# Designs tried in a protein design run: peptides against a protein of PDB entry 8YR4. Part 259

Target 1, 309 residues: chain A of PDB entry 8YR4
Amino acid sequence: PRGSPALQLVVLICLGLMGLERALNVLVPIFYRNIVNLLTEKAPWNSLAWTVTSYVFLKFLQGGGTGSTGFVSNLRTFLWIRVQQFTSRRVELLIFSHLHELSLRWHLGRRTGEVLRIADRGTSSVTGLLSYLVFNVIPTLADIIIGIIYFSMFFNAWFGLIVFLCMSLYLTLTIVVTEWRTKFRRAMNTQENATRARAVDSLLNFETVKYYNAESYEVERYREAIIKYQGLEWKSSASLVLLNQTQNLVIGLGLLAGSLLCAYFVTEQKLQVGDYVLFGTYIIQLYMPLNWFGTYYRMIQTNFIDMEN

## One batch from the design tools (peptide; made by RFdiffusion4, then SolubleMPNN)

Design b2_p29_6_s1 (from b2_p29_6, 13 letters changed)
Fold by OpenDDE base, seed 4:
Structure b2_p29_6_s1 (fold): chain B 309 residues (1-309), chain A 29 residues (1-29)
Amino acid sequence: as target 1 above (309 residues)
Amino acid sequence: DKELEEARKELEELRKKLEERIEEARRRR
């Protein structure tokens, strides 16, 4: 934000905290590996206790692997509130000034409540899009890249390849299936609005409906509209289940391939038992934010469409 | 969420208008 040095500093701190989250995503599995190795070697209690305490502290900072539940993420979110408010207000004022520049005929043709709703949607869409890009999409992609680099450098190149193929396939299928689902969701929303409009029109004309004793006819027409809506809702919901299941299968196959390969290398004494645990832990950590990626991608697409309208 | 909340507000306003019209229709009988 140009004009407030304090808000610029907060943005820099938030970016620094995002970098710290990425470091924690690497360190937490490493420390967990080290605990398992120290336990296997029957290391002295003092070394074990220090490593466990350090791990628990790092895990508290990281949180549950979703990136959103850790202390660092919560602190980032808290600090970002003022930046978001500044950005929202700036966008709102820009939209408001633009609305005042529009012709009187444009304003006379629209209800004041509709104009305000357009302004609120526009502000929410821009602010939401920026927040999702900066705090969800970019960090998730960064974690994947860091994961590929880490496994390629510290494990056999085959692990880096498995992670790369798994994550690339996951992202590609998520995008493709989400785009396919968007058609069903649009059809559902259109039918929902049409069903609602019919109910509103019937209720607004209640006196006429009652005068003609057409209540049963209007109820049946509404029932037919609900059945049509539910048919589209089912397609939307079933397509979501298909997305989630496809994602689960891709991660499951990646986890299986990598876990078997890791187990094999442990049996060959090329890797330690802790490295097996690290691989599983790290893949699960990568998976947690990815589970929401389809939702983020959908929200981004919706926000772009809402900004074009 | 916001669309659901707006939809809920519009439904409540519609319900209120409907209740007012039903009461007016009862007063005319």
Scores: peptide ipSAE 0.005, ipTM 0.315, DockQ to the pose 0.185
Fold by OpenDDE base, seed 2:
Structure b2_p29_6_s1 (fold): chain B 309 residues (1-309), chain A 29 residues (1-29)
Amino acid sequence: as target 1 above (309 residues)
Amino acid sequence: DKELEEARKELEELRKKLEERIEEARRRR
């Protein structure tokens, strides 16, 4: 972004965070290996607890294997919102200005049928998303129930309780925060439709705009409408980052509590080293579909709100 | 005329790709 040193600094920070994500992808497996080795060697509890806590902290920074839901990824996504908005606004203003220059030739060549095809692609995507949600939500809930039963029967009842509390809290917070963010999404979509309608009206009345040499005035009004839209888009996008970070925190706390408890039982020879590996792997496997569930629920709510408008 | 029609097709394809990318970026949000 040429012209704003603040946005250039944000780009550099985002690049630095991308480098940190790559470092975490190497460090997390190393710390995990170190835990397995310390458990095998029957190391003292203090060294083991420190290594487990450090691993869970690094895993919180990384997120669920892909880094897409980690603290570092969420922070990068949050900072990138302003850079994306600057780029989008610049492109939209360039296109709009160019359409006002080319308008007579643009209107004569406009196939009305392509605008209808954009609307039809919206509707077919909703049906596909709904089917995909049903086929992912039901299995995910089944896997959670199976997981709770498995940990309650083959581990101590405390593990089943940790998984139950973690997953129940995750689902509850996902619903509550998603309902809370829906108002920001509705406001964003309403303002976007108003901004698009104004742009279309300005382009349809092109002859009048040309007659009054008002192209610069219409571009400025469009810029103001985009800035207003981007203020609402920022609230929507920031609320999404907050949801993802809340989900990451809940899973991180569940993973910490369960991993420390599992490590303790391994030191007391009540569980094997393999049971620690199983617990950590299984919690991560349960988290992956749940993260997609939150994304899909968000996508359906988007598409429903986009269809009502 | 042909260069302007090609530039228009490229601009419409670029706009369509940009709208599809904006919609895909919106669908991923």
Scores: peptide ipSAE 0.016, ipTM 0.345, DockQ to the pose 0.017; fails the geometry check
Fold by OpenDDE base, seed 5:
Structure b2_p29_6_s1 (fold): chain B 309 residues (1-309), chain A 29 residues (1-29)
Amino acid sequence: as target 1 above (309 residues)
Amino acid sequence: DKELEEARKELEELRKKLEERIEEARRRR
């Protein structure tokens, strides 16, 4: 942010916290491996207790699981609120100034409420885009790259190749299916807006509707619009389920191939039992943010479309 | 006329808040 050194420092702290999250994503599986190996070797209680305590502390910092955010992520999100507010306000003022520069004919031809709605969509779109790119998309790609490097260096080149192929296929299919799905979502959103506009216009003209006893006619027209909307909503929702299932299959195949290979190398005494647990834990950990990648990509696309209109 | 125009503004503002909440709920899904 230009003009506030305090907000620039907050951005640097947030970037440092993002780096710490990446380090935790590598360290947590390593410590979990070490616990499994120490348990297998029947190591002394003092060494085991120290390693378990360290693991639990690192896991508290990282977080993990559906709906649980780690301390580092929560601290980052908290610090980022002021930066987001500054960026949002700046974008809002830029859109507002641009709307005032637009011709009087554009203001006369559009209802002021539609103009404000376009401005708010534009503001929310740009602020959302920047936040999702910096805090979700880039970190997820970084975690994939770090994972490929880690498995290639510390396990075997075959594990790095499996992760690379799995993640490349996952990302490619996510993009392709999301682009295909965007057509259904656009059609749904257009029909939703038309249905809502009709409902508002009918309610704003309620005196005229009541005067002509046209209430039943307006209700039936609204019902027909809802049925059309629900048909498009079903296509959008079904396409999302198809995306999620395709993603689950790709990750499942990658997990199967890598787990079988890891089990084989453990039987040959080339890897330890803890390394099998590490691989499974790390792949599941990579999958969690990737499940949201389709949502992020969709938001990015929607926000670009809403800025072009 | 003025009360109808205020009611229109309130309805439009309620619609806006509802659309934002629905979009936020759709962004969280």
Scores: peptide ipSAE 0.013, ipTM 0.362, DockQ to the pose 0.028
Fold by OpenDDE base, seed 3:
Structure b2_p29_6_s1 (fold): chain B 309 residues (1-309), chain A 29 residues (1-29)
Amino acid sequence: as target 1 above (309 residues)
Amino acid sequence: DKELEEARKELEELRKKLEERIEEARRRR
């Protein structure tokens, strides 16, 4: 935001908070490991109590592993409201000014409600896209890279390779299956709009329908449209279940391979029992934001399509 | 006629608000 130094400072603070979230994503599993090791060694209560208290505090800052519920994330979201409002208003004014510059023929050919809907969609699409890229996609990719580096440096190159292969396969399959399912979702949305339009037209022409005693005919046509919609909705929903199951299988295989390898290294006394727990906790923590990646990718695609229209 | 047109506008606004809430609920899933 070039026009307000206060908003620039808020953006910098939000970026700093995003960096803190990345640090918390590494520290929380480490502290959890340390608790397990201290419990295994039957360490003195004072050391254990301090480590547990520190872990709980870090976990409060991080939140439940989804990142969205942590104190740091909530503070970032709160501070970002003003930046989002500024960006939204700027885009809305640009769209509005552009609409006024359009020829009288364009305005005469479109209903005022369609023009407003285009303005609202354009504003929502741009602001939504930017927010999802900055706050969800980029942080998730950063956490994966940090995870690969961490496991490669502190465990073994094999753990880094397992995480790399697992996450790369996960992302690739998420993209491919999301692109495949986009066809079903587009068909569903088109049929939903057609079903709504038919219902509105039938209700607008209620007097004509009543005059011809065509109520039964309109109801049957609406029923057929609903059945067609539900058939497309089922395909969309089934494709989502297939995506989620594919994602779960990839993460499950990565977790299995890495957990077996970690257990083996613990038996060889190269790693501690806490390191096994760290690996499992860290992989699950990486999975939580990735579960939403298909939704983010789809939203990005939808927002691009809505910007082109 | 005017009362029917006002009732249609209220119904359309209610439908729009309901659709926005359904879309927000679908964005959380």
Scores: peptide ipSAE 0.015, ipTM 0.368, DockQ to the pose 0.029

Design b2_p29_6_s2 (from b2_p29_6, 12 letters changed)
Fold by OpenDDE base, seed 3:
Structure b2_p29_6_s2 (fold): chain B 309 residues (1-309), chain A 29 residues (1-29)
Amino acid sequence: as target 1 above (309 residues)
Amino acid sequence: DPELEAARKELEELEEQLRKKVEEARRRR
């Protein structure tokens, strides 16, 4: 935000909190590993209690690994409200100024309520897009890169390769399947709007419909529109299930390959029992934000489409 | 009729709130 030093400081604090979330995503699995190793070694209660207390505190700061429920994420979201409001208001004023610069002929051809709805959609789309890129997409990609580096340095190059291949395949399939399903979602949304428009036009013209005894005809047209909508909704929902199942299979294969390799290295005494648990917990932590990546990518695409209209 | 236009606007707001709640519920799953 250019012009407010207070909002610039809030942005810097939010970036610092995002860095802290990345550190927590590495530290939480490490502390969980250390607990399992201390339990296996039958370590003294004082060392175990300190490590467990530290883990629970770090887990409270991180939250459930979704990055949405942790104390640090909640604090970031709270601080970001002022920045979002400033950005939203600035975009809204720019759209409003641009609409006033448009020819009188454009304003006479469109109802004022439709113009305001386009302005609200445009403002929400831009503000949403920026927030999803900065707080969800970029942090998720950073966590993957940090994960690959961590496993390559502290385990073996084979673990880094498994994580790299698994996450690359996951992201590629998520993009490809999301682009494929966007056609079905666009068709569904267009048919939803057409079905709603027919219902509204029938209700606004109820006197004319009643005068011609055309009630049965309008009900049948509405039924046909609903059936067509439900056929498109089914394709959209089935394509979402296919996406989620494909994502689950890729993560399952990565977890299987890495867990078997961890178990093998534990049997060879190259890794500890805690390192097996670390791998499983870390992969699950990477999976949680990635599950939403397809939703974020689709929201980004939808917002671009809503800006082009 | 201004009452029918007001009722249409309330229905549009209710549908948008329902859509947001369904999207939030999908974000919690």
Scores: peptide ipSAE 0.015, ipTM 0.370, DockQ to the pose 0.029
Fold by OpenDDE base, seed 4:
Parts: C-alpha cells; structure tokens; sequence
Structure b2_p29_6_s2 (fold): chain B 309 residues (1-309), chain A 29 residues (1-29)
C-alpha cells in the first residue's frame, strides 16, 4: 500500500502474525509432547497444570492448524480487511480508468452490464489471487519446509525424508491431478453456459414457441442439454473425488511409514512416547491446510486465466 | 463454495429478469 503509513503498519503486523502462526505450528506439537512425557513420568501436578494451560492457550491462538479458525488467523484476517479494501479500490479504479481509455467501438460492441461484470471479475481475481498467495499458499509451503527442517534436526534424518517425500508427492499429485481435472471443469462450465443460453433463448422467444406449439420440442432439447451437462458434471465431480482420495492415500502412507518408524524408535528407547504423539499431531497439522491446496491452486489458475482475458 | 453461491445468485437474478420479461410479454397481449 503506497501512500498510507497506517496500512503499511497493518501489513507489517499481518506479516508478524503470519510468523507467529508458523511458530505456533511448531510449538503446539512440542507442548503436546511435553504433556504426554510429563504424564508418563508422573510429574508433579503444578508442572503438568502449567504445561496443559500453556498448551490450551497456544491451541486457542493456533485454531487447529487450518490457518483460518485460530485467534491469530482471525486477527490477521480482521486487520487485512482494510488492506484488501484499499487494494480492491485501487484495482477497480485502474480497471475503470482503462475502460474509459478504450475506444468507443469497444464500448459499442459490449453491453454495459458485461463491462461491469468484467471489471468486477478482474478486481475480485487480482485481490483474491494476492490474498490466496500471501495467506494460504505461502504459509502452507512455509509450514512444510519448517516441518521438514524440524523433523530432520530433532528426529532422525529418516523422518525428515519421509515428510519430504510425502509432501513433495502430495503437492506434485495435487498439481497434476488439478490440471487434469481443469479440462473437465472447463467443459462443464461451457456446457452449463450453453444450456443456460438455450433456456434463455427459448424463453425470450416464448411467443414463437407458443405460436408453433413447440413447447414439447423445446423441453426435450433442454432435457438433452441437461443430460449432456450432467455427464460433464459427473466427470468433474468424479475427478475431484479421485483427487481427494489420492491425497488421502499419500498422507495415509506417509503417516503409516512415519508412525511405524517412530514406534520402532520408541521401542528401542531412542524416542519417548511423547515423540510418537508429536509426529502424528504434526503430520495432521500439515495435512489440514494441504486438503484445501487443490482448491487454492484451482482458484489461482482460474484467476490467472480470467486476468489474461 | 462462494462461486456456487455467486452462480446461484446470478441464476436467481436471471430467473427474476426472465419472470419480468414474461410478465411484460403477458401484459402486451
């Protein structure tokens, strides 16, 4: 935000809160480990109560690792509203100015409602894209990197390798399958628009349809268009299920491999029982934002395509 | 899905515009 020191300060605070969320994602599993270890050691109540209270407070700040429900995330989102509004208004004014610079022939060829819809889509796409990149994609990638580093430094290198392979495979498959499914989604959306256009055209020509008693024919054509749409919708929906299932399998295999390895090291007394719980908790925390990564990637890709048009 | 809700709202607005046009066509008879 150029020109407002207050908005620059808000951006810096939001970046600081993002850093705090990353710290919480590491600290919450550590405190949970410590609780399990203290329970195993039959530690004095005062130490246990302090650690539990601290854990619950940190968990309240974190909000379960989804990056959307924690106090810190909510505070960040609240503060960001003003920055988003400033950015949106700036983009909207730039688009509006650009539209006024366009030739009269361009304006005569387009309905005012279509021009406004393009402007609104463009503004939403840019502002949305920036927000998704900064608040969802970058933090998720940072959490993965921090996780790999943490497990590589504080556990055996094998844990870091398992997390690295699991997350790399997850991200790669998410991208590849999302790009593959985008074809089905585009075909679905095109057929939806065509089906809608037929319905609108038939209803705009209602007098002609009534004059020729062609109502049954128009209904049948509309039914055929719906059936064709539903065939494409099924492919889109089935491809989403396949994505989700593929993601679930990759995480499940990573969790299995890492949990077995952790259990083995606990039996050898190289790790504590709390470290097993930490691993499981941390992997689940990494998984939560990743579940939405396919949606974010799709939104980013759509917004880029909508900006190119 | 906010896109689905926006699409639903656009559909409702189009259905309402269509209803208005059908009513206008009915009033011209």
Amino acid sequence: as target 1 above (309 residues)
Amino acid sequence: DPELEAARKELEELEEQLRKKVEEARRRR
Scores: peptide ipSAE 0.000, ipTM 0.314, DockQ to the pose 0.171
Fold by OpenDDE base, seed 2:
Structure b2_p29_6_s2 (fold): chain B 309 residues (1-309), chain A 29 residues (1-29)
Amino acid sequence: as target 1 above (309 residues)
Amino acid sequence: DPELEAARKELEELEEQLRKKVEEARRRR
């Protein structure tokens, strides 16, 4: 936002809050580990109560575990509303100015609703793409990198390798299966539009259909179009289930391998019981944003295609 | 008929709002 120093300051505050969220993602599992270790050691009540209170406060700031957004994420989202509104309005005014520079023939040949729809798609694509890149994709990749570094430095190198292989395989399969699924989604959307067009054309020509007693014929053609749509919808939905199941298997195998290795090191007294709980908590915490990664990747691809048109 | 064109426009807007809501609901799942 080049024209408003106040909005530039808000962007810097939002970036600082994103850095704080990354720090909380490391600290929350560490404090949870410390609680489990203090409980195992039968530590004094004052030390335990202070650590539990600190953990609950950090968890309130982070959120994520209860399906609720944390205080830091809510504050970031609240501050970003003004930046989003400024960006949206600027894109809308640029599109509107460009539309007025287009020939009168373009305005006469397109319905006002189609022009507004193109403007809305262009604005939503730019603002959506920016929001998904800055607030979802980049932070998720940063959390994975921080996780690999943390496990490689504070655990045995084998844990860092398991997390690296699990997350790399998860991301690669998510991209490959999402690109494969995009073909089925495009075919479904094309058939949905064709089915809608047939329904609209049949309803507009209702008098002609009634004159020829062709109602049963038009209903049967509409039924055939619905059956074709449902066949493509089933392929799209089945491909989503396959993606989710593949993701679940990769995370399950990574969690199994890492949990068995952690349990083994606890039996050898190289790690504490709290370190086992930390590993499980941290892997589940990394998995939650990754579950949405396939949706974000597809939204980014759709928004790029909608910006080229 | 201007009423049929208005009703078609309202149906197109309602279907587009429904499609946006269904796409937003599918984007949130």
Scores: peptide ipSAE 0.007, ipTM 0.359, DockQ to the pose 0.030
Fold by OpenDDE base, seed 5:
Structure b2_p29_6_s2 (fold): chain B 309 residues (1-309), chain A 29 residues (1-29)
Amino acid sequence: as target 1 above (309 residues)
Amino acid sequence: DPELEAARKELEELEEQLRKKVEEARRRR
């Protein structure tokens, strides 16, 4: 943000908090591993109690693995509100000034409510996109890269390869299925807008509809439009379930392959029991933000579509 | 009719809020 050093400092603090979240995502599984190893070795209570207390404190800072519920994430979200408001207002004023520069014919040809709706969609779109890219997409990609590096350095290279292949396949399928699904969502949104426009036009002409006793006819036309909308909504919702199930299968296969390999190395005494728990915990932690990646990608696409209209 | 235009605007705002809430609920799933 140009012109406010206070907001620049807030952005730097938010970036620092994002770095802290990445460190916590590595440290929490490590401390959990250490607890399991100390329990297995029957370590003295003082060492165990200190490690458990440290783990609980780190877990409080991280939250429940949904990055959105941790203390650090909540603090980041709170500090970001002012930056988002500044960015939103700036984009809104730029869109508004650009709309005023558009020809009088464009303003006369579009109802003022449609122009405002396009401006509001455009503003919420750009500001939302930037926030989701910076705070969700980039951190998720960073956590994947950090995970691959960590498993490649501290585990056997085979674990790094399994995570790389699993995450690459997951991301590729997420993109491909989301692009396919976007066609159904566009068709649904077009039919929703057409159904809404028909309902508004019927209600605005209610006196004419009453005068001709055409209420039953307008209700039947509205029912047909709803049935057509629900058919498109079902396709959109079913395509989302298919995406989520495909994602779950890819992660399940990666977790199975990695867990079997980890169990094998534990039986050969090359890894400890805590390392098996670390692998499972870390993969589940990577899965949580990745499930939202398909939602972020959809939002990105919707926001690009809303900017083209 | 200015009351009908106000009611239309309020309905448009309510449906846009509902759409935002449904999209947020679909974004949270």
Scores: peptide ipSAE 0.013, ipTM 0.385, DockQ to the pose 0.029; fails the geometry check

